# Peptides against a protein of PDB entry 5FRP, part 40

Target 1, 225 residues: chain A of PDB entry 5FRP
Amino acid sequence: VEWTESIPQIIATREDISKELNQALAKTFIDSDPRVRRTSVMIFNKVPVTEIWKNITNKAIYTSLLHLAREKHKEVRELCINTMAKFYSNSLNEIERTYQNKEIWEIIDTIPSTLYNLYYINDLNINEQVDSVIFEYLLPFEPDNDKRVHRLLTVLSHFDKKAFTSFFAFNARQIKISFAISKYIDFSKFLNNQESMSSSQGPIVMNKYNQTLQWLASGLSDSTK

## One batch from the design tools (peptide; made by RFdiffusion4, then SolubleMPNN)

Design b2_p13_1_s2 (from b2_p13_1, 9 letters changed)
Fold by OpenDDE base, seed 1:
Structure b2_p13_1_s2 (fold): chain B 225 residues (1-225), chain A 13 residues (1-13)
Amino acid sequence: as target 1 above (225 residues)
Amino acid sequence: TVLEYWERRLRFL
């Protein structure tokens, strides 16, 4: 009898410990030391997604994680962007939507918008990273049409107006890049033909080749920065 | 490390 009466207190104590832990963890995400913030983000990479959802119940932690996507410290920001994208994908695959986790899902569902809104910073390194995590985690290649469409609709269903605009701009950019690559290949083939190079079109195609190459290069981040 | 501390705590919850 006494042992059974102690179980609610133990559960309550564990809940209290869990609450205290969540409060303490929430503070580490906003710590002044970037090493502490980095370490906090790494929890989401090392702990299984199911255990995170079970044990991290304070919504402020998830909100704080998302805010680190605009962190001033480059390493923390880059880690956060990869972490939140991966966490989103893992959550969609492994976590069921319940009434109890609804408030957390409302935050997690904003991850795609948070990521697409990073394009407005107009930083080439950030753009490249966002491009990468979109194809790796948000909208991965899926051969099953129904699964692919369902994932796409899930991602888009929580877009804000800015994210939606960025999404269209992204797709338009991909078409332009694809066209430019095709032209680059065509010009390269022409320039590799000696008869074509000796023609009156040779100098014209060389100029177009250089312009195409410059345009393609202008969209790439400086790997040295 | 702070990470190891939190990983331990999250596993014991």
Scores: peptide ipSAE 0.139, ipTM 0.845, DockQ to the pose 0.018
Fold by OpenDDE base, seed 2:
Structure b2_p13_1_s2 (fold): chain B 225 residues (1-225), chain A 13 residues (1-13)
Amino acid sequence: as target 1 above (225 residues)
Amino acid sequence: TVLEYWERRLRFL
């Protein structure tokens, strides 16, 4: 009897602790110290997705996480981009949509648009990172056609107009890169043949080879920056 | 660390 009477107080205390924790965590995402913001983002990497959804119920935390993708501090921004993409993928795989978590899902479903909208910043390092997280987390390689199509439809279903434009531009760029790599291989094979190099086409192919290399290199971020 | 504190709190809850 006494144990049963203590359960409501324990539940109430736990709810109060959870509420206070959520309020404290929400403040750390907007802290002036980038080290505090970084540590806050790392929670989403270190804690299982199921525990995050269970214990982090304050919408402001998720909204603040998404805003950090455009932060001025490079390290925090880069960490946030990887974290939110991974968190989105894990949430799709492990979290069911319920009435209770609907409002959080409304925010999480904007992660793909948030990421694709980063292409408009026109920064090569950001573009490369967004390309990476798309292939790793948003639209990973899936050999099952039905699963692949379902994931694609889920990602696209919440796109804004800008995200759709970026999506089409991304796909068009991938085709162009694939074509350029194919031509690079063809030109390399030609130039490695001594008979072909001595032909009238030798200088022409050498020029096309150099142009192809320059084009491919121009799309890569400077690893020194 | 702040991270360890939050990880502990989130696992305890």
Scores: peptide ipSAE 0.128, ipTM 0.842, DockQ to the pose 0.019
Fold by OpenDDE base, seed 5:
Structure b2_p13_1_s2 (fold): chain B 225 residues (1-225), chain A 13 residues (1-13)
Amino acid sequence: as target 1 above (225 residues)
Amino acid sequence: TVLEYWERRLRFL
């Protein structure tokens, strides 16, 4: 009897503790020290997605996580971009949409738009990272056609106008890159043949080869930056 | 570490 009477008080205490912990965690995401912000983001990588959704109920934490995608500190930004993309994918796979978690889902559903909007920063390093997380987490290869289409529709269903524009630009760029790589291979094969290289077409193909390489290189981030 | 502290706290909730 006495133990049963203590349960409501323990539950109430846990709720209070949970609220306090959520409030404390929310503060760490906006801490002035980038190491603290980094550590806060790492929680989403170390704790299972189901436990995150269960225990992190303060919407401000999720909003703050998304805001870090535009942070000035490169390491924290890069970590955040990877983390939010992965978290989005894991959430889609493992978390059901309920009335209780609706407000959090409304934030999480903006992750694709948040990521695609990073292309407007016009930074090659950011663009490369966004390209990577799109292929790895947002729109991963899925052999099941229905699942693939459903994922695509889910991602697109919450796009803002800017994200749609970036999406179309991204796809157009991928086609262009693929075509350029194909040409690069063809030109390389031609130039590797001594008879072809000594032909009247040799100099013409060499020029096209160089132009193709320059175009491909211009789209790549500087690994030293 | 701060990370370990939060990881522990979140697992016990």
Scores: peptide ipSAE 0.133, ipTM 0.846, DockQ to the pose 0.019
Fold by OpenDDE base, seed 3:
Structure b2_p13_1_s2 (fold): chain B 225 residues (1-225), chain A 13 residues (1-13)
Amino acid sequence: as target 1 above (225 residues)
Amino acid sequence: TVLEYWERRLRFL
């Protein structure tokens, strides 16, 4: 009888401890020291996704993680963008949707929209990073058509209007880049042929090659910055 | 480290 009466108190105490830990963790995401914020983000990289979902129940932590994508501190921001994209992908693959985790999923489902909205900052480094995480984590290469379509629909299902606009612009740019790369290859092959270079078309193709290269380069971030 | 502390805490919860 006495043992049974202690169980509710133990459960309540554990919930309280878990709550306190979650509250403490939530504070670290908004700490003034970028090293503390960085360390907080790294938890999502080092702890298995299943354990995160089990133990991190405070919504504010997930919301704060998403906010760090717009942080001024470059390293923390970059880490956050990669982390949240990876976490989203891992969550889709490993975490079932339940009634209990619904509220966290509502936040996690906004990650794609959050990432696509970063294009509006109009920063080349951010754009490049977002491009990378889209192909690596959000819309990875999937040879199975049904799985690929399902992933795409999942990603799009929670887009805001701005994210959709960004998505369409991104796709339009990818088509243009693909076409430009194809031309670059063709021009490169042409210019590598001595007979072709000596032809009347040689100078024309060289000019087109340079224009194509310049266009491709203009879309790349300065690796030195 | 703060990270190790949280990793330990999260594994023991």
Scores: peptide ipSAE 0.136, ipTM 0.847, DockQ to the pose 0.019

Design b2_p13_1_s3 (from b2_p13_1, 8 letters changed)
Fold by OpenDDE base, seed 5:
Structure b2_p13_1_s3 (fold): chain B 225 residues (1-225), chain A 13 residues (1-13)
Amino acid sequence: as target 1 above (225 residues)
Amino acid sequence: TVLEYWNRLLKGL
């Protein structure tokens, strides 16, 4: 743990991270102690993306990072999912594709597929987290049409078949949620009007309101679990 | 320990 915690500082200060350092770092990602794994993931959060690409040259580190998305330890997994999504976005924005980094890019380009494939686990907490990182890092709001399209095409360009299926399902779900929220608002407005509530439609709208609320709630993870 | 090995390597670099 203590050693891994020092790595961000070392990477920031030393340009020539030895092959040996990379090999040792690779071992920390697969350490039996979840604290060590957590700290290893945190390197990607503490070190600038440009410095990571420069100094972390062992492919096994990146591969291991991606594997931690399916980690049994909840905290490590959650951290990893956020970290890899952010790292992907930062890499797209800041790292050029060269012959020298091609092999690392081949791994990094699988991050979107890796994330979308997590939906197949059918865990509500994981689903919620994946939803969040998609909107925050993978496909953020971009007002520039060309940039938005380019990002989308980049994300999709390395999808496997399962990721594509998940992507379409995700989008379909978002539309349904949006519609449900809209209806929830409409029903709420109706019910907040005393005249409307006292009308013959009052009980009908109340029922629809409750159904909509129940549907929305059923899709949300229990924040307490 | 891995830590000791690294401390030695880091001191030697």
Scores: peptide ipSAE 0.016, ipTM 0.537, DockQ to the pose 0.011
Fold by OpenDDE base, seed 3:
Structure b2_p13_1_s3 (fold): chain B 225 residues (1-225), chain A 13 residues (1-13)
Amino acid sequence: as target 1 above (225 residues)
Amino acid sequence: TVLEYWNRLLKGL
């Protein structure tokens, strides 16, 4: 009888401890020290996704994670962008949608929109990173057509208007880049042939080659910045 | 580290 009476207190204590932990963690995400914010983001990288969903129940933590995508501190921002994209992908693969986790899923489902909206900042480094995480985590290569379509529809189903606009612009840019790379290869092959280079078309192809390179380079971030 | 602290707390939960 005495043991049974202690169970509610133990459960209440565990809930209180969990609540306090979540409150403490929420504070670290908004800490003034970027090192503290960085460490907080790293929890999402080091802890299995299933354990995060189980133990991190405060919505403010997930909201704060998403806000760090626009962080002024470059290292924290870059880490956050990679972390949230990976966390989104892992969540889709490993976490079942239930009534209990619905409110957290409502936040996590906005990660694709959050990432695509970063294109409006018009920063080449951010754009490159967003491009990378889209191909690695959001819309990875999937040879199974049904799985690929399902993932695409899942990502698009929570887009805002701005994210859709960015999505279309991104796809249009990728087609242009693919075409430019193809032309670059063709021009390079042509110019590598001495007979072709010495022909009347040589100077014309050289000019087109240079224009193609300049266009491709203009879309790349400066690694020195 | 803060990370180690959180990892211990999360494992103990």
Scores: peptide ipSAE 0.053, ipTM 0.771, DockQ to the pose 0.018
Fold by OpenDDE base, seed 1:
Structure b2_p13_1_s3 (fold): chain B 225 residues (1-225), chain A 13 residues (1-13)
Amino acid sequence: as target 1 above (225 residues)
Amino acid sequence: TVLEYWNRLLKGL
């Protein structure tokens, strides 16, 4: 009887501790010190996804994580972008959708939109990072057609209008890049042939080759910046 | 570290 009477108090104490923990964690995500914000993001990288979903129940933490994708501090922003993409993928793979976690899923399901909206910043480093996390975590290579389609539909189902626009622009760009690479290869093969290079077409192909290279290079981030 | 503190708290919950 005494043990049974202590259970509500223990549960209440644990709930209180959990609540306090969540409140304290929520504050660290908005701390003025970027080191504190960085450390907060690292929790999502070091703690298993199942434990995060179990113990981090404050919506504000997840919302704050998403906001850090637009953080002024470069290191924190870059870490956040990788972290949130990975966390999204892991959540899709490991976390069941329940009534209890619905509100958190509503936030997590906006991660793809959040990432695609970063293209509007028009920063080449951010664009490159977003490209990388899309292929690594959001839309990874999946040989199973049904799984691939299901993942794609899941990602797209929560897109805002801006994210859709970015998605289409991204895909159109990828097609153009693929075409440019194909032409680069063709021009390279032509120029590697001495007979072809000495032909009347040699200078024309060389010019097209250089233009293609310049176009391809213009889409890449400057590694020095 | 703040991370270690949170890890301990999360593991203790």
Scores: peptide ipSAE 0.068, ipTM 0.782, DockQ to the pose 0.018
Fold by OpenDDE base, seed 2:
Structure b2_p13_1_s3 (fold): chain B 225 residues (1-225), chain A 13 residues (1-13)
Amino acid sequence: as target 1 above (225 residues)
Amino acid sequence: TVLEYWNRLLKGL
């Protein structure tokens, strides 16, 4: 009897503890110290997605996570971009959409748009990172056609206008890169043949080869920066 | 660490 009477108090205490925890965590995401913000983001990497969804119920935490994608501190920003993309993918795979978690899903469903909108910053390092997380987490290779289409439709269903524009630009760029790589290979094969190099076409192909390399290199981030 | 603290709290809930 005494144990049963203590259950409501224990539940209430746990709810209070959970609320306090969520409030404390929300503060750490907006802390002035980048180390504190970094540690806060790392929670989403270290804690299983199912436990995150169960225990982190404050919407402000998820909103703050998404906001850190545009943070000035490079390390925190880069960590956040990877973390939110991975968290999105894991959530799609492991978390059921329910009435209770609907409000959190409304935020999480904006992650693809948030990421694609980073292309408008026009930073090569950010662009490279966004490219990477798209292929790794948002739109990974899926051999099952139905699953692939469903994932694509899910990602696109919450796009804003800017995200759609970035999506089309991204795809167009990928086609151009693919074509350039193909030409690079063709030119390389031609130039590796001594008879071809000694022909009247040799200098012309060498010039095109160099132009193709310069174009490909110009699209890459400076690894030294 | 702050991370360990949060992990412990989240696992204990």
Scores: peptide ipSAE 0.068, ipTM 0.782, DockQ to the pose 0.019

Design b2_p13_1_s4 (from b2_p13_1, 9 letters changed)
Fold by OpenDDE base, seed 2:
Structure b2_p13_1_s4 (fold): chain B 225 residues (1-225), chain A 13 residues (1-13)
Amino acid sequence: as target 1 above (225 residues)
Amino acid sequence: SVLEYWERRLKFL
């Protein structure tokens, strides 16, 4: 009987400890030291997604994670962008939507919109990173058509107007890049043929080849910056 | 490390 009466107190104590821990963790995401913020983000990478959802119940932690995607500190920002994209994908795959976790899902469902809105910063390094995490985590290759469409619809279902505009611009850019690569291949094949190079078209194709390379290169970030 | 501390705490909650 005494043991059974102690169980509610133990549960209450654990709940209090959990609440205090969540409050302490929430403070680390907004700490002035970027090393502390980095370490906080790394929790989402090292702890299994199921344990994160079980133990991190403070909404402010998830909101703060999303906010770090626009942080000034490059390393923390880059880590955050990768982490939030991966966490989104893992959550979709492993976490069931319940009444109890609904409020956290409302935040997590905004991750795709948050990522697509980073294109408006107009930074080439950020753009390349967002491109990468879209293909790796948000819209990964899925051979099953129904699963692929379902994932796409899930990602788009929570877009704001700006994210939709960014999404369409991204897709239009991908088509242009694909076309440019195809032209690059065609020009390369032409230039590898000595008879073609000696023709009246040789100099013209060489010029188009160089223009295509310059265009492709202009869309890439400078690895030195 | 601070990370290991949090990982341990989150696992035991």
Scores: peptide ipSAE 0.132, ipTM 0.808, DockQ to the pose 0.019
Fold by OpenDDE base, seed 5:
Parts: C-alpha cells; sequence; structure tokens
Structure b2_p13_1_s4 (fold): chain B 225 residues (1-225), chain A 13 residues (1-13)
C-alpha cells in the first residue's frame, strides 16, 4: 500500500522535475555565452531523437533551436544548422504524429522553410552548408521512388512563399552547375589532345575553359574563412 | 561538462 501511494508522488515529482528541467534547458539555449548555447545544441546530437521528443516538451526549446540558425556566432550557427536538419530527418523517420506531439511537430515542420530561408542572407558559407544539409538530411538520396516523392512532398507541404522561391532557385542553380561541369570536362578533354590544342580552336577552347573554371570557383565558399 | 549534466538528466527522465 505504501509503495502504491508513493507512485503518484514519484510521478508528480518526475513531472515537476521534467518541467523544471525543460525550463532550465530553455534558458541555456538563449544564454549569453556561446559555449552554453553550443552545448545545448549538442544535446540534440547526442541524445536519440525518441528520447528528445519524450523528454523535451517545452516548445520554446525547439523554437530557440531554430532561431540559432541565424546566430552571429559561426560555430554555434553551423552546429545548429546541421543539428536541426538531422533532427528533422530523424524525426520524420522515427517519430509518429500524435495529438500530444502536434504542437511540437508544427515547429519541426518549419525546419525546411527555416533552412531554405537562410539563402536570403546571401552568405557563401551559409549557402554551402544549407546545400550540404539539404542533400544529406532534408532530401537525401532514396532509391525507392515512392519514399523519395513522399519525403519531397512532406518537405514542400510546409514551405512558406520565400522557401519555395529559394527551392526553385536552388534547383535552377544545380542544373547550371551540372551543365558547367559537363562543359569543363569536355574542354579538359579537348585541351588534353595535342592535335586539338594545335588547331585554330585551341585558344578559343582554352578561353572557354578558363571562363567555366572561374564561374565554378565563384560559387565556392572561401575555404580560408 | 554542461552537456554531460543535461545528457544525464535527460536520460533519467
Amino acid sequence: as target 1 above (225 residues)
Amino acid sequence: SVLEYWERRLKFL
């Protein structure tokens, strides 16, 4: 009898502890020290997605995580972008949509829009990172056509207007890059042929090669920064 | 570390 009476108290205590923990955790995401913010983001990387959804019930934590994607501190921002993209993908794969978690899903479903909206910052490092996480986590390679289409539709279904615009621009850029790479290869093959290089077309192709290379390089982030 | 502290607490919940 006494142990049974202790169970409600333990549950109540656990709920209180959980609430307190969530409140304390929410504060760490907005801490003035970037190390504290970084550490808070790392929780999402080290704790399984199922445990995160179970234990982190405060909406403010998820909202704060998404907000850190626009933080000035480079390391925290970069970590946040990778973390939220991975968390989104893992959530789609492992977390069921229920009535109880609906409000959290409403936030998580905005992650794709949040990421695509980062292109409007017009920062090459951010753009490169967003490109990377899109291919790795948001729209990963999936050999199953139905799964691939379903994922795409899921991602697009929560886009805002700006995210759609960025999505189309991204895809258009990828097509251009692919074309440029193809031309780069063709020009390289031409220039590696001695007979072709000695022809009247040699100098013309060399010029086109250099222009193509310059165009490709201009889209790359500065590795020194 | 702060991370380890939170990880332990989150696993205990």
Scores: peptide ipSAE 0.131, ipTM 0.808, DockQ to the pose 0.019; fails the geometry check
Fold by OpenDDE base, seed 3:
Structure b2_p13_1_s4 (fold): chain B 225 residues (1-225), chain A 13 residues (1-13)
Amino acid sequence: as target 1 above (225 residues)
Amino acid sequence: SVLEYWERRLKFL
């Protein structure tokens, strides 16, 4: 009888501890020290996605994670962008949608929009990172057509208007890049042929080659910055 | 580290 009476208190205490822990964690995401914020983001990288969903129940933590994508501190921002994209992908793969986790999913489902909205900052480093995480985590290569379409529809289903606009712009850019790369290859083959270079077309192709390279390079971030 | 602290605490939840 005495043991049974202690169970409600233990459960209540555990809930309180869990709540306190979540509250403490939420504070670390908004800490003034970038190192603390970085460490907080790293939790999402080191702890399995299933354990995160189980133990991190405070919505503010997830919201704060998403806000760090616009962090002033470069390292924290870059880590956050990679982390949230990976976390999104892992969540889609490993976490079922339930009534209990619905509110967290509502936040997580905004990660694609959050990422695509970063293009409006017009920073080449950010753009490159967003490009990378899109292909790695959001819309990874999937040979199964049904799975690929399902993933695409899932990503798009929670887009805001700005994210859609960014998405279309991104895709248009990718098409252009693809064509430019194809031309680059063709021009390179031409230039590697001595007979072709000695022809009347040689100088013309060389010029087009240089223009293509310049265009491709202009879209890349400076690795030194 | 702060991370280790959180990882430890999260495992016990």
Scores: peptide ipSAE 0.128, ipTM 0.804, DockQ to the pose 0.019
Fold by OpenDDE base, seed 4:
Structure b2_p13_1_s4 (fold): chain B 225 residues (1-225), chain A 13 residues (1-13)
Amino acid sequence: as target 1 above (225 residues)
Amino acid sequence: SVLEYWERRLKFL
């Protein structure tokens, strides 16, 4: 733990991280202690993306980072999912694709697929987190149409078959959620009107309102879990 | 499939 905690500072101060350090760091990602794994993931959050790419050259580190997205330890998994999504976005924005970094990019380019594949776990907490990181990091709001399309194409270009399926399912879900929210708003407006509420449609709309709420809520994770 | 799961879940709307 203590050694791993020192790594961000070392990376920030040293231009040349030895092969040995990379090998040692690779081992921390697979350490039996979740605290060690957590600290290892935090390196990607604490160190600028440019310095990570420069100094972390061992492919096993990046591969291990991606594997932690399916870790049993909730905190480490959640941290990993956020970290890898952010790292992907930062890499796209700040790292040029070169011949020298091609092999690392081959791994990093699988991050979107890795994230979309998490939907197959069928865990509501994981699903919500993946939803969040998609909008925050993978497909962020971009007012420039060309940039937005380019980002989308970049994300999709490395999808496996399962990721594509999840992507389509996600989009279909978003449309339905949008529709449900629209209906929720309409029903809420209706019920907030005293004249409308007192009408023969009042009870009917109330029922539809409750059904809509229940449907929307059913897609949310239990915050107590 | 995840798609089928969501499609089924969404057909009950």
Scores: peptide ipSAE 0.023, ipTM 0.540, DockQ to the pose 0.056; fails the geometry check

